Peptides against a protein of PDB entry 3C66. Designs and how they scored, part 103

Target 1, 189 residues: chain A of PDB entry 3C66
Amino acid sequence: KSWANLFEKNDFFFRYKFYLEITAYTRGSDEQHLKWSGLVESKVRLLVMKLEVLAGIKIAHPFTKPFESSYCCPTEDDYEMIQDKYGSHKTETALNALKLVTDENKEEESIKDAPKAYLSTMYIGLDFNIENKKEKVDIHIPCTEFVNLCRSFNEDYGDHKVFNLALRFVKGYDLPDEVFDENEKRPSK

## One batch from the design tools (peptide; made by RFdiffusion4, then SolubleMPNN)

Design b2_p21_3_s2 (from b2_p21_3, 13 letters changed)
Fold by OpenDDE base, seed 2:
Parts: structure tokens; sequence; C-alpha cells
Structure b2_p21_3_s2 (fold): chain B 189 residues (1-189), chain A 21 residues (1-21)
């Protein structure tokens, strides 16, 4: 498969056993989120480059498009819950307790003026150069550098009440439903 | 084979989340 083909949704989320999810969270305005997520997204390529040079990483392949979602988020606890539950098929059902903002409902009075959490998620498909099960790959350095790079870009991004950044290592079978089309079968273990 | 993966966040509310097996 050409690298170009791996940018197709249908192939990308079935191609790898492992994924790194990078989610930018914003509990604030859409404008705040656009700035924050845009920054994070712009730096993903740097993370990829840092991952690719690790001996244990065979491939780090970014998916080109972010996944966007937003929820009514009336409380800080809701915001923490979103950050805890999002990004895994095992836990994402907990998000059903919150109102997903959609194009159909965004103009409803109860939603329009409600506090919102915005999410933008980038995915990196990972393949490892592991000879045996005893080998370990530690990606904390590039990930930490990435987080620091994003957070340090603007002092406002230090406000964890508003801006958050999560990196989640996920197996293909535990990817969120958002990455699959309705007719696609989730990867098996 | 499933690699052993390690990552840690140094930021207070930045999260490195690992999905359980």
Amino acid sequence: as target 1 above (189 residues)
Amino acid sequence: EEPLYFSTSKEKNDKFVFTPD
C-alpha cells in the first residue's frame, strides 16, 4: 500500500494495531478551541518526526484530519469526565450522559449558550520494531516535548481549567466509534 | 507481538492515558 492510501480513513484505522490519540480539549469558546486545537494539530508533525527516529518505532503515521466533537459541559467534573472517558471504545459510552452538540441542535436555547467542551483528536498509527515481548518502547520523551511545546506556546494554555491535552495509546479494537463508518466493522483483537 | 509501551505526562492536568488490555 502506498503511503497515500493510508490516509484514507478506511485503511488507516485498520492498518495498525496501535494508535496514539492526541486530543486537544477546550472548555471555553469556539475561538479558544480553534486556536488551541490548531496549534496542537500544527505540532503533530513534529511529534511524528520525533517518534520516527526512535529505534522501537517502525512507523508513525499521522491521520491527516482531526476528529471534532463538542459537548455541553456545565461543570468542571463533566470536563474531567470527558477527558477520562473519551478516546476509548470501552469508556466512551459514558459520554452519552452529556449532550453532544450537533449542527442540528446547536441553535437550541439550552445548548447555544451552554458551557461547552470542544475536542479535536488527531491519530497516529504506530508500528513497532519489537523483536520480542520483552522489548519496551518508551515514548515519554517525544510526548512530553510535544506537550511542553504546545503548552508553552501561549501562557493562556497553561490554564488547565480551559485547555487540556491528552495523549492516549489505544489498540485498534478499542478505537472510538467516531473513526469508523456505520458500515465498518471494528477491528478484532 | 504486543509491545510494552511507556509514557508519562509531566504536566499536572495533561493526561497520558493507556487503554487497559
Scores: peptide ipSAE 0.040, ipTM 0.655, DockQ to the pose 0.155
Fold by OpenDDE base, seed 1:
Structure b2_p21_3_s2 (fold): chain B 189 residues (1-189), chain A 21 residues (1-21)
Amino acid sequence: as target 1 above (189 residues)
Amino acid sequence: EEPLYFSTSKEKNDKFVFTPD
C-alpha cells in the first residue's frame, strides 16, 4: 500500500486495528502551540521510520493531517483532565465539561481572554506481524527517543505546565470521534 | 490475534496511554 493514498482521509481510520496517537498539548498562547505542535509534527516521520524496522511491526503509516482542538482551560487540574481524557472514545465525553473554542465563539469576551489548552494530534496506523498470541511488541525505545527528541529541541519545552506530549495506543473502535465524519459508522470491536 | 504491546516514557508528565478492552 502506498503512502500517497494516506494524504486523504479515505479509509485510513478503518484500515488498521491499532493506532498510535501523538498529541502535543500547550497551555499558553496560540503562538507557543504553533511552534510546539509544528516541531512534534515534523518529527513524526522519524518515529515512523523507527517503528517500521521493528520485526513485530509490518506497517506503520502516518496520517499526515493533524487534528486540532482547543479548550478554555482555567486551571492546571483542567489541563491534567484534558490530557487524561482526550484521545479515547471511552473517555472523551469528560471533555464536555470544558468550553470548546470554535470559530463561532472565539471572539466572545469570556473566551477570548481565557486561558486555553491547545491540542494537535497525529495518527499512525499500525499493522503487526503476529504469528501467535505470545508475541510481544515493545515500542518503548522508539517512542521514548521521539519524546526526548521533541523535548530537547528547546529548553522551554521542558516546562510541563505549558508543554506536554502524549502517545496513546488505541484500537480502531476506540478512536476519538474527531477522526470520523458524521455519516461514518465507528469500527466495531 | 492481538499483539501484546508495551510502551513507557521516562520523562515527567510525558505518558504512554493504553486503552485496554
Scores: peptide ipSAE 0.031, ipTM 0.656, DockQ to the pose 0.154; fails the geometry check
Fold by OpenDDE base, seed 5:
Structure b2_p21_3_s2 (fold): chain B 189 residues (1-189), chain A 21 residues (1-21)
Amino acid sequence: as target 1 above (189 residues)
Amino acid sequence: EEPLYFSTSKEKNDKFVFTPD
């Protein structure tokens, strides 16, 4: 099946056993987030290219659309919690302690003017070469280069109180609920 | 056996979470 058929949402999150999640975090304005997430998203293809040339990686396939979410984030501790708990089904329930911003509630006075953390998450599906299972696939180098590329674009992105970037390696059964439709069952272990 | 992934260093407070199960 051609790469084009993999961009259909329905099969992407069931096709791979492993995923790399790339999340851009912003605790600030929507404008700040738009610039930061847009930059990160624009560089994901470069990361894919660097992953694909690794001997242990058979396939690195990006999902083309980001997942967007935002939370009311009144404190720095809340922002740290979001970054700690987001991106894994095992831990994401901790985020229920925060108010998720939705299209239905965003105009409420208590939410509209509240400090927010914005999240944009890109996914890369990974398939590994079985023959090299004994070989450690070190994705540290390409991931570090990617982070450095994003952070070096603008000096303002050095402010970790506002701008953060996370790369998480996740198994298909531990993907966040947001990637599945309401009628879809998550992959079983 | 699952491939072993190394966590990237937190040199810049960026989170790299590679949890082998």
Scores: peptide ipSAE 0.264, ipTM 0.792, DockQ to the pose 0.175; fails the geometry check
Fold by OpenDDE base, seed 4:
Structure b2_p21_3_s2 (fold): chain B 189 residues (1-189), chain A 21 residues (1-21)
Amino acid sequence: as target 1 above (189 residues)
Amino acid sequence: EEPLYFSTSKEKNDKFVFTPD
């Protein structure tokens, strides 16, 4: 299948049954996040290449643009909660306990100077070689290599209080609301 | 049938979150 057909957002998030979410987290400055997320994003293509060669994976196609969000994140526990709850429609409602930073509220005094967690999420659509039996596909190796590649770039990225990276496997019906337009209905189970 | 994946793992606070069927 031509990668050229994956440029339209609406088709991408309905095309696959499975997705790999790659989220770069930063609890710090926007500058720190820009560097970290930019690095992670730059390496996604290498992860795709490693996924494509796995026998159980028929197709691994990246979405071209990251999704960006940020929350007021006063505590380390809040940061852990974000990392635990983000990336699944089933759990993302827990994030409503935190203040989402928006263009409308970012200049409010209570938000402007507040500690923030920044999120940049890349998506890879996955198609598997499905046989008449359940096949175990281990993506830990390429994912670990990817994480190591990102973390090894700069020693500062070893600070897990600031910089984190998550790879989440999700089904299309459990994709976060952020990937769909208001007029779109999420895929059914 | 849908593929099975290994359970969610955490290494050095990096997360590999897999939700098998």
Scores: peptide ipSAE 0.262, ipTM 0.762, DockQ to the pose 0.167; fails the geometry check

Design b2_p21_3_s3 (from b2_p21_3, 12 letters changed)
Fold by OpenDDE base, seed 1:
Structure b2_p21_3_s3 (fold): chain B 189 residues (1-189), chain A 21 residues (1-21)
Amino acid sequence: as target 1 above (189 residues)
Amino acid sequence: EEDIYFSTSKKENDKFVFTPD
C-alpha cells in the first residue's frame, strides 16, 4: 500500500511538511534503554491510529526504523542539555560538545565504563486537510495520552533522572541531520 | 516531567496546534 511505497522510495523525510518526533531517552544501562525504547516504539502505532481519526489530519504515517544514538553523559546537566538540544537542526550542533559513542570508540577505557545517555527516535509524517479557517487541529490530546500510556506501563519509568520521553512537532526543514543521507539536501523552508 | 515541544503552524487557512500542558 502507500506506506510500503514510501519505504521503498526512501523519500519519507521529504514528503511531509510536518513531522512528529518521539524520542525515548535513557541515562543508565543499555538494557534499561532497550526495554524503555522498545516499549515506546511498540506504542507508536496506537498514537498513529489516534492521529489519523482527527478530522484535520489527512495522513499520519510512521517511519518504522528508529534512529539511535548514545553519548557519554557524565552529569545530569548534560542529560538535560541533550534533551533540550536534540531533535532540531537549529540546536543539534550543541551535541558536538559531548562524546558520541560509536562502534569504533565504545571499547576505549574513557568511554566503556562512562555514564551514557541513549536516544531512540521514531518519526511520524503528518499531512493535514485544508478546509475552513474556523477549524483548528489540536494533536495535544492523543500525544498526551500516548505519553501517559508509556509512562504508566512500569513504575520505574517514573524516574525522570533515568527515563525520559519527548515529543517534538517539527517542520521538514528543521529535521535533525540523522534522517538525511550524506548526499541529500534538507528540505527548504 | 516529560519534555514535550510545542508548536503552532498554519497550512493555508487552517491552524494546526500542538501545545502540551
Scores: peptide ipSAE 0.034, ipTM 0.596, DockQ to the pose 0.124
Fold by OpenDDE base, seed 4:
Formats: structure tokens, sequence, C-alpha cells
Structure b2_p21_3_s3 (fold): chain B 189 residues (1-189), chain A 21 residues (1-21)
């Protein structure tokens, strides 16, 4: 499939059986998140290149735009919970315990000045070589390099209380609801 | 199947290994 088809949402989240989610987390200001997520997003192409050369990976195609969300995040435990539960349909319901910030509620007094956790997520569609389907694919090296690249850019990004980065492997049927339109049905198993 | 993820906030998640279907 041509790269041109990846410029629009189209059927991207139906095209692959597997996806790699790259989520930049920030518990801090919007400005902090903008810088952090922007950096992470700028490096995704490099990760893709490293993934593409792995023997077990036939195709690694990035979706071009991030998905963004934010939650009221009063405690560090809440922040850890977000990082633990986000990115999977089967676990994301746990996030209902937190207040999702929306355009409709962001100006509410209880939300406006509350501590926030910001999330920006990039998606990479993965296609594997058929001959390697029974073999474990180790992406430790490219992922580590990616993390190091992001973290080393600024010393401030070493503060895990504020800035975090997660790479999650998910199947199409377990993609978060955010990637689907209201009129779309999620892939089945 | 167990969810496989690599998180920088946890040392135990310093590797990312999965098996394609």
Amino acid sequence: as target 1 above (189 residues)
Amino acid sequence: EEDIYFSTSKKENDKFVFTPD
C-alpha cells in the first residue's frame, strides 16, 4: 500500500492487525507538554526506520497525526494509573475514574486550575513477515534508542514525575476508542 | 495474551518483546 494513503485517517486503524502506540505523557503545564510531545513526535520517523529493518517486521507505517487527550490528575498515583491503563480498550475504562478534560468542561472552576496530565499518542501500523509469525520479535534496541534520543534532548525530560514516554503494542481490536469515529465499528478478534 | 509495552517510568519495562500472530 502506498504511503499516500496514510496522510488521511481512512482505514488506517483497520488496515493492520498490530499497532505500536507511542504516548508522550506530561503532568505539568500545557507548554511543557507541547515541547515534550513535539519532540517525541519529531523522532517517531527515526523509530519507524529502525523498526523497518528488523527481520520480523515487514512494514512499519506511522499515522501522521497524534491523538491528544488530557485528564485532571491530582496525584502521582493518578498519573501512574493513566500510564498503566491508557492505550488499550480493555483497560481504558479505568480512566473513567478521572475527569477527562474536554472543550465543554475545561473552563469549569474545578477543572481549569486543576493539575493536568496531557497525553499525545502516535500510532505505527505493523505488518509482520509470515515466516516469523511464531518467533518473538525483539524491539528492545530500537525502542531504547528512541527513548534515549528523546530523554537526552533536554535534561528536564529526565524528570519522570513530569515527563514520561510509553510504547505499547496493541492489536487492532484493542485499540483505544479515540481512534474510531462514532460511525465506525472497532475491528473484531 | 498479556499486554506488552515499554514504559520509561518503570525499570521492569526496559524491554519490548512480542510474538506476531
Scores: peptide ipSAE 0.031, ipTM 0.650, DockQ to the pose 0.749
Fold by OpenDDE base, seed 5:
Structure b2_p21_3_s3 (fold): chain B 189 residues (1-189), chain A 21 residues (1-21)
Amino acid sequence: as target 1 above (189 residues)
Amino acid sequence: EEDIYFSTSKKENDKFVFTPD
């Protein structure tokens, strides 16, 4: 299938063995998150371009839509826990200790005015060149440049108590549950 | 298997290194 066919959900999360997850975190207002996540999302294409030119990477294909979630986040420790546990099926069950905000519960008195952590996650599917299968591919440089680009855009984004950005490399079988429909089974090892 | 994770709230010198299967 062409790249265009994979910009929709379709089989995107089954197509690749490896994925790069880019998550923008905000512990603050919805408005703060919209600005921060919007900036991060707008720069993902630049990261893709930098990844694609690496000799070991055959394909760096972005999924075009972000995944959105938010949690009641009463403490800084909770915020750190979210950042530590989110993005991997191995660890995401720890998030069950927090209250997930949903359309069904967002108007409840205990949730509506509670401190929130907002998450927006972009996914990049990765495929590698056969010639380099025995070689290590290092994406540290383009990822670091991407983070620096996002953080340097506004001085306000230097506040790590509010704004955070994480990049996680995961295998397809360890993708978070959010990327699969209820009727889909996650890839096996 | 070690997860490769980079967060701006932690160390910024983590390497994203992987070997394809």
Scores: peptide ipSAE 0.043, ipTM 0.667, DockQ to the pose 0.736
Fold by OpenDDE base, seed 3:
Structure b2_p21_3_s3 (fold): chain B 189 residues (1-189), chain A 21 residues (1-21)
Amino acid sequence: as target 1 above (189 residues)
Amino acid sequence: EEDIYFSTSKKENDKFVFTPD
């Protein structure tokens, strides 16, 4: 399957009521993150395949473009905060307390040499087949398998101080601002 | 370990859960 051109960005994030966010976190070097996030991204297809075969899931479509950001992350507490707050519109404003690394500021001395947390997030749009069912859909199994697959690739990825992986189930109205253009109105509740 | 989240549909609808081990 080729998902790369299924939807425009704005079409994708308005099309589904539910999304699975897969975020690879790295508190370390950009090289470390490139390897980690690249691995995670490469396995998303396998997760989609596992999701598609679940009876309660009608559609699982990945948005193939990763969303990337990085923050100055001086402490482990900051790293925990990022992982806790990122991925939801409700909580993402807490990240404003940290310095976002941008193309404009990345060369500043205070930022260039600062410890950083890197984030790469993949999105899967989900359409459930539950209109006439009272069936709880649990995606724990495929998601756990996915995490295990990613973590088992290299022993270094067992270091949770550096490498982390989060899977967040979110509603469309609670998607992070990053997925919308400045002029786009987020989906209503 | 990993950040695992869940979502609920409308109050009258099914729940979608993802719980950590």
Scores: peptide ipSAE 0.042, ipTM 0.649, DockQ to the pose 0.124

Design b2_p21_3_s4 (from b2_p21_3, 10 letters changed)
Fold by OpenDDE base, seed 3:
Structure b2_p21_3_s4 (fold): chain B 189 residues (1-189), chain A 21 residues (1-21)
Amino acid sequence: as target 1 above (189 residues)
Amino acid sequence: EEPIYFSTSKKENDKFVFIPE
């Protein structure tokens, strides 16, 4: 299949056993999030390039579409919960305790004026060379470099109360529901 | 500090993937 076919949602999220999730979090304004997430997204290609050269990684393919969501986030504890629970099917149900902002409800006065946490997530599909080996692949270096690159761009991004960045390694069967259509069955364990 | 994640695939052969904090 051509890389172009990987931009089809269904094909991409069934193609790999492993994914790296890169989530930009912002508890602040939409404008702040647009700047932060836009920066993070712009650097994903550099991370991919660094991953591709690792001996243990056969393929690192980015899914170019970000997944975006926002929640009413009244407290810092809520913000920490979002960061802890998001990105895994096993834990994402905890987010149901928060009010998801939607196109249908965003103009409601109680939601419009509420503090919000914004999320933008990029996915990288990973194929490893080590399928039949006991091997450790450490992506610490490229991921750390990526985080540092994003954080160092602007001093404001050092404020962890507002701006956060998470990298999560996820197996295909544990991908968040957002990556699948309603009629699609998630990969089995 | 950002979270560090460890992933293992326990089948015939163990795979370990480490993601920085």
Scores: peptide ipSAE 0.125, ipTM 0.687, DockQ to the pose 0.090
Fold by OpenDDE base, seed 1:
Structure b2_p21_3_s4 (fold): chain B 189 residues (1-189), chain A 21 residues (1-21)
Amino acid sequence: as target 1 above (189 residues)
Amino acid sequence: EEPIYFSTSKKENDKFVFIPE
């Protein structure tokens, strides 16, 4: 398959057994989120480069389009819940307790002025070298460097009450529903 | 502390992948 086909949604989320999810969270304004998520997204390429050079990783391929969502988030506990439950099919149903902000409802009085949590998620498909049964792949170093790079860009991004950054290792069958079209069947275990 | 999720690869792949907490 050509590299061009890897950027098509349908092929990408079925191609790999494993994915690294990178989610930028913002509980604040859309402007704050735009800056934060934009920064995070701009650094993903550097993470990919660091992952690719690991002996156990054959391919680290980014899906270049972010997935965007936002929720009414009236409390800090709600914000923590979002961060805990988002990014896995097993847990994402808990988000149904929150009001999803949509183009249809964003102008409603109860939503327009409500505190919001914004989410932007980037995906990296991972393929591993199957050479040695005892080989461990530790991605801690490149992931930590990535987080530090994002957080160190601006002191304001150190405020975990507003800005958060999560990295989640996810199996293809446990990807969030957002990555699949309504007519697509989720990968099996 | 940043939310980094600990995970392992499937045993069928004969590899362990770690994202430390």
Scores: peptide ipSAE 0.040, ipTM 0.626, DockQ to the pose 0.110; fails the geometry check
Fold by OpenDDE base, seed 2:
Structure b2_p21_3_s4 (fold): chain B 189 residues (1-189), chain A 21 residues (1-21)
Amino acid sequence: as target 1 above (189 residues)
Amino acid sequence: EEPIYFSTSKKENDKFVFIPE
């Protein structure tokens, strides 16, 4: 497949067995989220580069666009729940307990002024080197470096009540529903 | 197999270990 084809949604989320999800969370204003997520997104390429040089990783391909969502998030517990449950098909149904903010409902009085959690998620498709007989690849270092890079950009990003960053390793069959179209079948194991 | 989750909200983050299939 051409590089261009790897950025097509229908191909990308079926191409790899493994994905790294990078989610920027913001419980605050949309402006705060824009800055935070924009920063995180801007650094994803650096993470990709660091992943690619690992001997056990054959390919690390980023998806070109973030997935955006926002929820009414009235409590800190809700925010913790979002961070816990988001990013896996197994657990994402818990998010149904929260009000998803949409273009259709964002102007409703109950939603407009409500506290919100914003999510921006980047995906990296991963392929591993089978040739090296490496059974395990530790990506802790590059991931930690990435997190530190994002967090160190501004001291305000040290406020975990507002700004959070999560990386999740997920298999294709456990990708969130957001990555699939309504007519697409979820990958099997 | 459950996905490995790494969050900066955690005091201690587990290492990400990928096991190729």
Scores: peptide ipSAE 0.052, ipTM 0.705, DockQ to the pose 0.800
Fold by OpenDDE base, seed 4:
Structure b2_p21_3_s4 (fold): chain B 189 residues (1-189), chain A 21 residues (1-21)
Amino acid sequence: as target 1 above (189 residues)
Amino acid sequence: EEPIYFSTSKKENDKFVFIPE
């Protein structure tokens, strides 16, 4: 496979069995989210580099485009629920209890001025070295370093009521619906 | 702590991957 095709959406979400999802959450303004998500996104390449050098990881390929979504988020409990349920096909249906902000509804009075949670999600496709079937791959260190790097950039990002960062390991068949086009069938188990 | 998740493969040929908190 040519290097050029590695970052195209075309087969990215079908190419790997495993993905690392990096989601920047913001319960605040769109401006706050733009700054936070932009920072997180800018550091993903450093995380990839740290993942690539792990003996258990054969390939770590980032998808270059973030996925964006936002929800009406009236309460802190709603914000916690979003962070708990988002990023897995198994659990994402729980988000239907919240109002998804869309281009069609964003100007509605009930939505326009409502508190919102913004989400920006980056994906890293992972391929593991199969030779050591019993080896546990611990990505804690690089992930922790990544989180610390993001959080330490600005003191304001220490406010977990506003800014959050999640790293979720998912299987291809459990990727959120957002990564697939309407004509695409999600990978089988 | 940041939300970090643990995952295990069902397949014998797959490595266990964990992101401990």
Scores: peptide ipSAE 0.153, ipTM 0.700, DockQ to the pose 0.108

Design b2_p21_4_s1 (from b2_p21_4, 11 letters changed)
Fold by OpenDDE base, seed 1:
Structure b2_p21_4_s1 (fold): chain B 189 residues (1-189), chain A 21 residues (1-21)
Amino acid sequence: as target 1 above (189 residues)
Amino acid sequence: DKSYFFYDERKNKYEENIIIE
């Protein structure tokens, strides 16, 4: 049970009951996304530190690998749909209506020059101290501070038509399929 | 859409997801 092993996929997505998903969205160029997602990813450790000091949080452990995906996103409505539906197993099937960009199809004429939405998602596993029943754990403050920190870094990131950031609290059984291998079964409720 | 999350140990319940944009 070394810390080093926890940074491998291993059983990370089975270890915790609760996860915080941090997703950077970009409807624009891959270069724009690289800068935006890179910034967000660089600040995740600060968020972890802020979470760890909360009395109600026993463990906040980041998964070091971001999950990357991109979709053809011809309309703003599609972009809103992606942001609404992504990050939950319950709703992610709606994304099947969009064309997923892959290495195999990215050079196709209909995809190559199409508007795209890029997604980069970081995960934090959470364990809570539930022994003290009189305490309320509120993680909205560190999360809000994190969002503000990312958006305030560059004025361009204030353009919500292009750049967006979402933090989603998710139970282990409702994690997106992307975190599991084909041979892995989703955690039960 | 902005949603806030809290865990109430008294209820031992997580009521809703946090979605912050």
Scores: peptide ipSAE 0.033, ipTM 0.631, DockQ to the pose 0.062; fails the geometry check
Fold by OpenDDE base, seed 5:
Formats: structure tokens, C-alpha cells, sequence
Structure b2_p21_4_s1 (fold): chain B 189 residues (1-189), chain A 21 residues (1-21)
């Protein structure tokens, strides 16, 4: 198995037991989201570098392409719900209550002018050094530094009503459906 | 919400799913 194959979808979402999800949220315009998500994505490699040097982490491998989605988001409560429920197979069914924006429906009048929440999600596969039982791995530090780095880049990104950033640790069997093709079965516990 | 992700190899346990914002 070549490292090159891991930069493609291929078996990336079956390769690791654990994943770190980095999601940039924007409740606003597509242009706002493009700038925000682009910034976040540009900094992911820095996070990977910080994770790789942790003694308890054997591998931190990024998936190179983001997953994009958007929902009609008429209220702030809806926006909070999206941020709470997205990123886990256990909870993502709650998102079915919202209208997913697709290429097929984006031009409908009811959707075109509706408030939207945009999501861009990057994935990092993680492998831990479980043989060294004396080590405690805390990824909170590099993750917090990453968030602060993104937020501090522009004062406009300090508006949590519009721009948000979340990092979620998930097991392979709890990955969102979006990462799998129709013919693929999610990993078992 | 202060979410801390800890993997304690001594316990061979991963903490619960953590969201960091």
C-alpha cells in the first residue's frame, strides 16, 4: 500500500480506526464560506505537523480534499443543531429535518434566496502508539492552537453567528455517510 | 465547551467523542 493511494479516497476511510474531523461552518454567503473554508484548509497541514510530533501518535495522515455540503438554515437554532449533529453517524440523521442544498435544487426560488449554512470538512486519519503505555496523548493543545490560528487571521472570523470551526474525534465505524460510496459498507466496531 | 481529548495508553482507552471549538 503506497502512501500515494491514501491521498485519494480509495481505502482512506477504512485504513484507520480513528479520525479527526475539521469542519468549517459558515452561515452567510458562499463567498464568505469560500474565504473561511479556504483559510482553514490552508492551515490543516500545520495541524498535521503538530500531531505527528506527539509521542503517542504514530501517524497523522490528511485526506487531501474537503467534503462540501450546505443546508437551508433559517434560524440560529438550526445552525447550532447542525454544528451539534454533523460529523457522526449516530447523530447525523437529525440533519434530515433540514433541506439539503443540491445541484438539482439550488436554483429553486425557495432555496436560492434562503439563508444557508455551508460546511467544509477535512479528515485526518490517526494511528496511535499503543505499545507505550506510559504515554498520555493530548491532542487538545495542537487542536486549540489550530483554532486560535484560524480565528486570529481576520477579525471578521470572530463572529460566531457567521463563522465557526469544530474539530471532532470519531471512530471509523461512526464516520458520516458522506465519506462512503453507495456500494461501500461502513467499518464495523 | 472545554473538550479535552485524551488517549491514556496505560488504560488503553480512548475518551468519548470530543468536539473542540
Amino acid sequence: as target 1 above (189 residues)
Amino acid sequence: DKSYFFYDERKNKYEENIIIE
Scores: peptide ipSAE 0.032, ipTM 0.631, DockQ to the pose 0.062
Fold by OpenDDE base, seed 2:
Structure b2_p21_4_s1 (fold): chain B 189 residues (1-189), chain A 21 residues (1-21)
Amino acid sequence: as target 1 above (189 residues)
Amino acid sequence: DKSYFFYDERKNKYEENIIIE
């Protein structure tokens, strides 16, 4: 079973009320990010599998393509800000204070050699069984295991100044703008 | 790094705590 063929971009981010965002952050080289994000991405399916078997989760479907972005990140504070603000529509506007690296500007002298923060974000659509026999549905364990799995893969990934990993639970109406096309309207609250 | 999420049926509430390290 390949999830890649199950979902299209056009409806995935409208299909679920809830999403789990998995973002790999790297403040370093592109090479470092490729390795880190690649690792994280490779493990997402394992997380999905763990989520799917939870009684309280009816559906856990990954959007198989990562969202990639990078920002000029001259300071550690900027890096913290990115991690704090990214992944939510209500807060993502704070990122406008930073220079988004694009194909159009990446060769500019002020950008080319500037410190970068790289972001790769995977999304899992979640549907919960609200009538579950369990009083609580807790995804903390599988999420924690996932983080630990990624972090433990290489000792270098323990450097939080460079490599970070965040899991964010987000409601559909608060998804970042990046997941929607220009002509799409985000879900209402 | 820590992600905490739960749904409490009694409260019909989803709660999350995200700690980024």
Scores: peptide ipSAE 0.032, ipTM 0.631, DockQ to the pose 0.058; fails the geometry check
Fold by OpenDDE base, seed 3:
Structure b2_p21_4_s1 (fold): chain B 189 residues (1-189), chain A 21 residues (1-21)
Amino acid sequence: as target 1 above (189 residues)
Amino acid sequence: DKSYFFYDERKNKYEENIIIE
């Protein structure tokens, strides 16, 4: 039974053609990010529930664990760039211009005290009901409600210079590299 | 800026990324 569960978990990013990426961004302290990302993550299941009731969505399945990353982010422009480029394989190479913070380098003098952007990303696999040719699926409404819910929790989260939240619709073949193991081949179109 | 996501089941077409900040 334990092995079966491992196999099911391992194919999540190959199982669906479409994914919704939910990324919490924080340009500030690790503590600020922990609070912000924790809040966002706690509300993801509510978003899933709202997606599931849409007639055009057959399946909305959240991945269980967030993906964490952080970058040295010395300027606001860098922060905007991160938000623009992250979440797509096509654009994520632009992030190579920034220093990725790792366990190996986090204590380096140039990194330790540098301004940082923190990222926590949750994934929802989506399957659409295409049998009904007359239905429109607009996930904008539940997504907007989700963002508003997260932002309204604390007035401090209204500061876009520090806290941001993005929802990105992505095809499986364009998922970021972070979701695949080194030995896994990216899904084809 | 916020972008819309729209999936048209008739055409099996979806719009590009929805980005909500």
Scores: peptide ipSAE 0.033, ipTM 0.631, DockQ to the pose 0.062; fails the geometry check

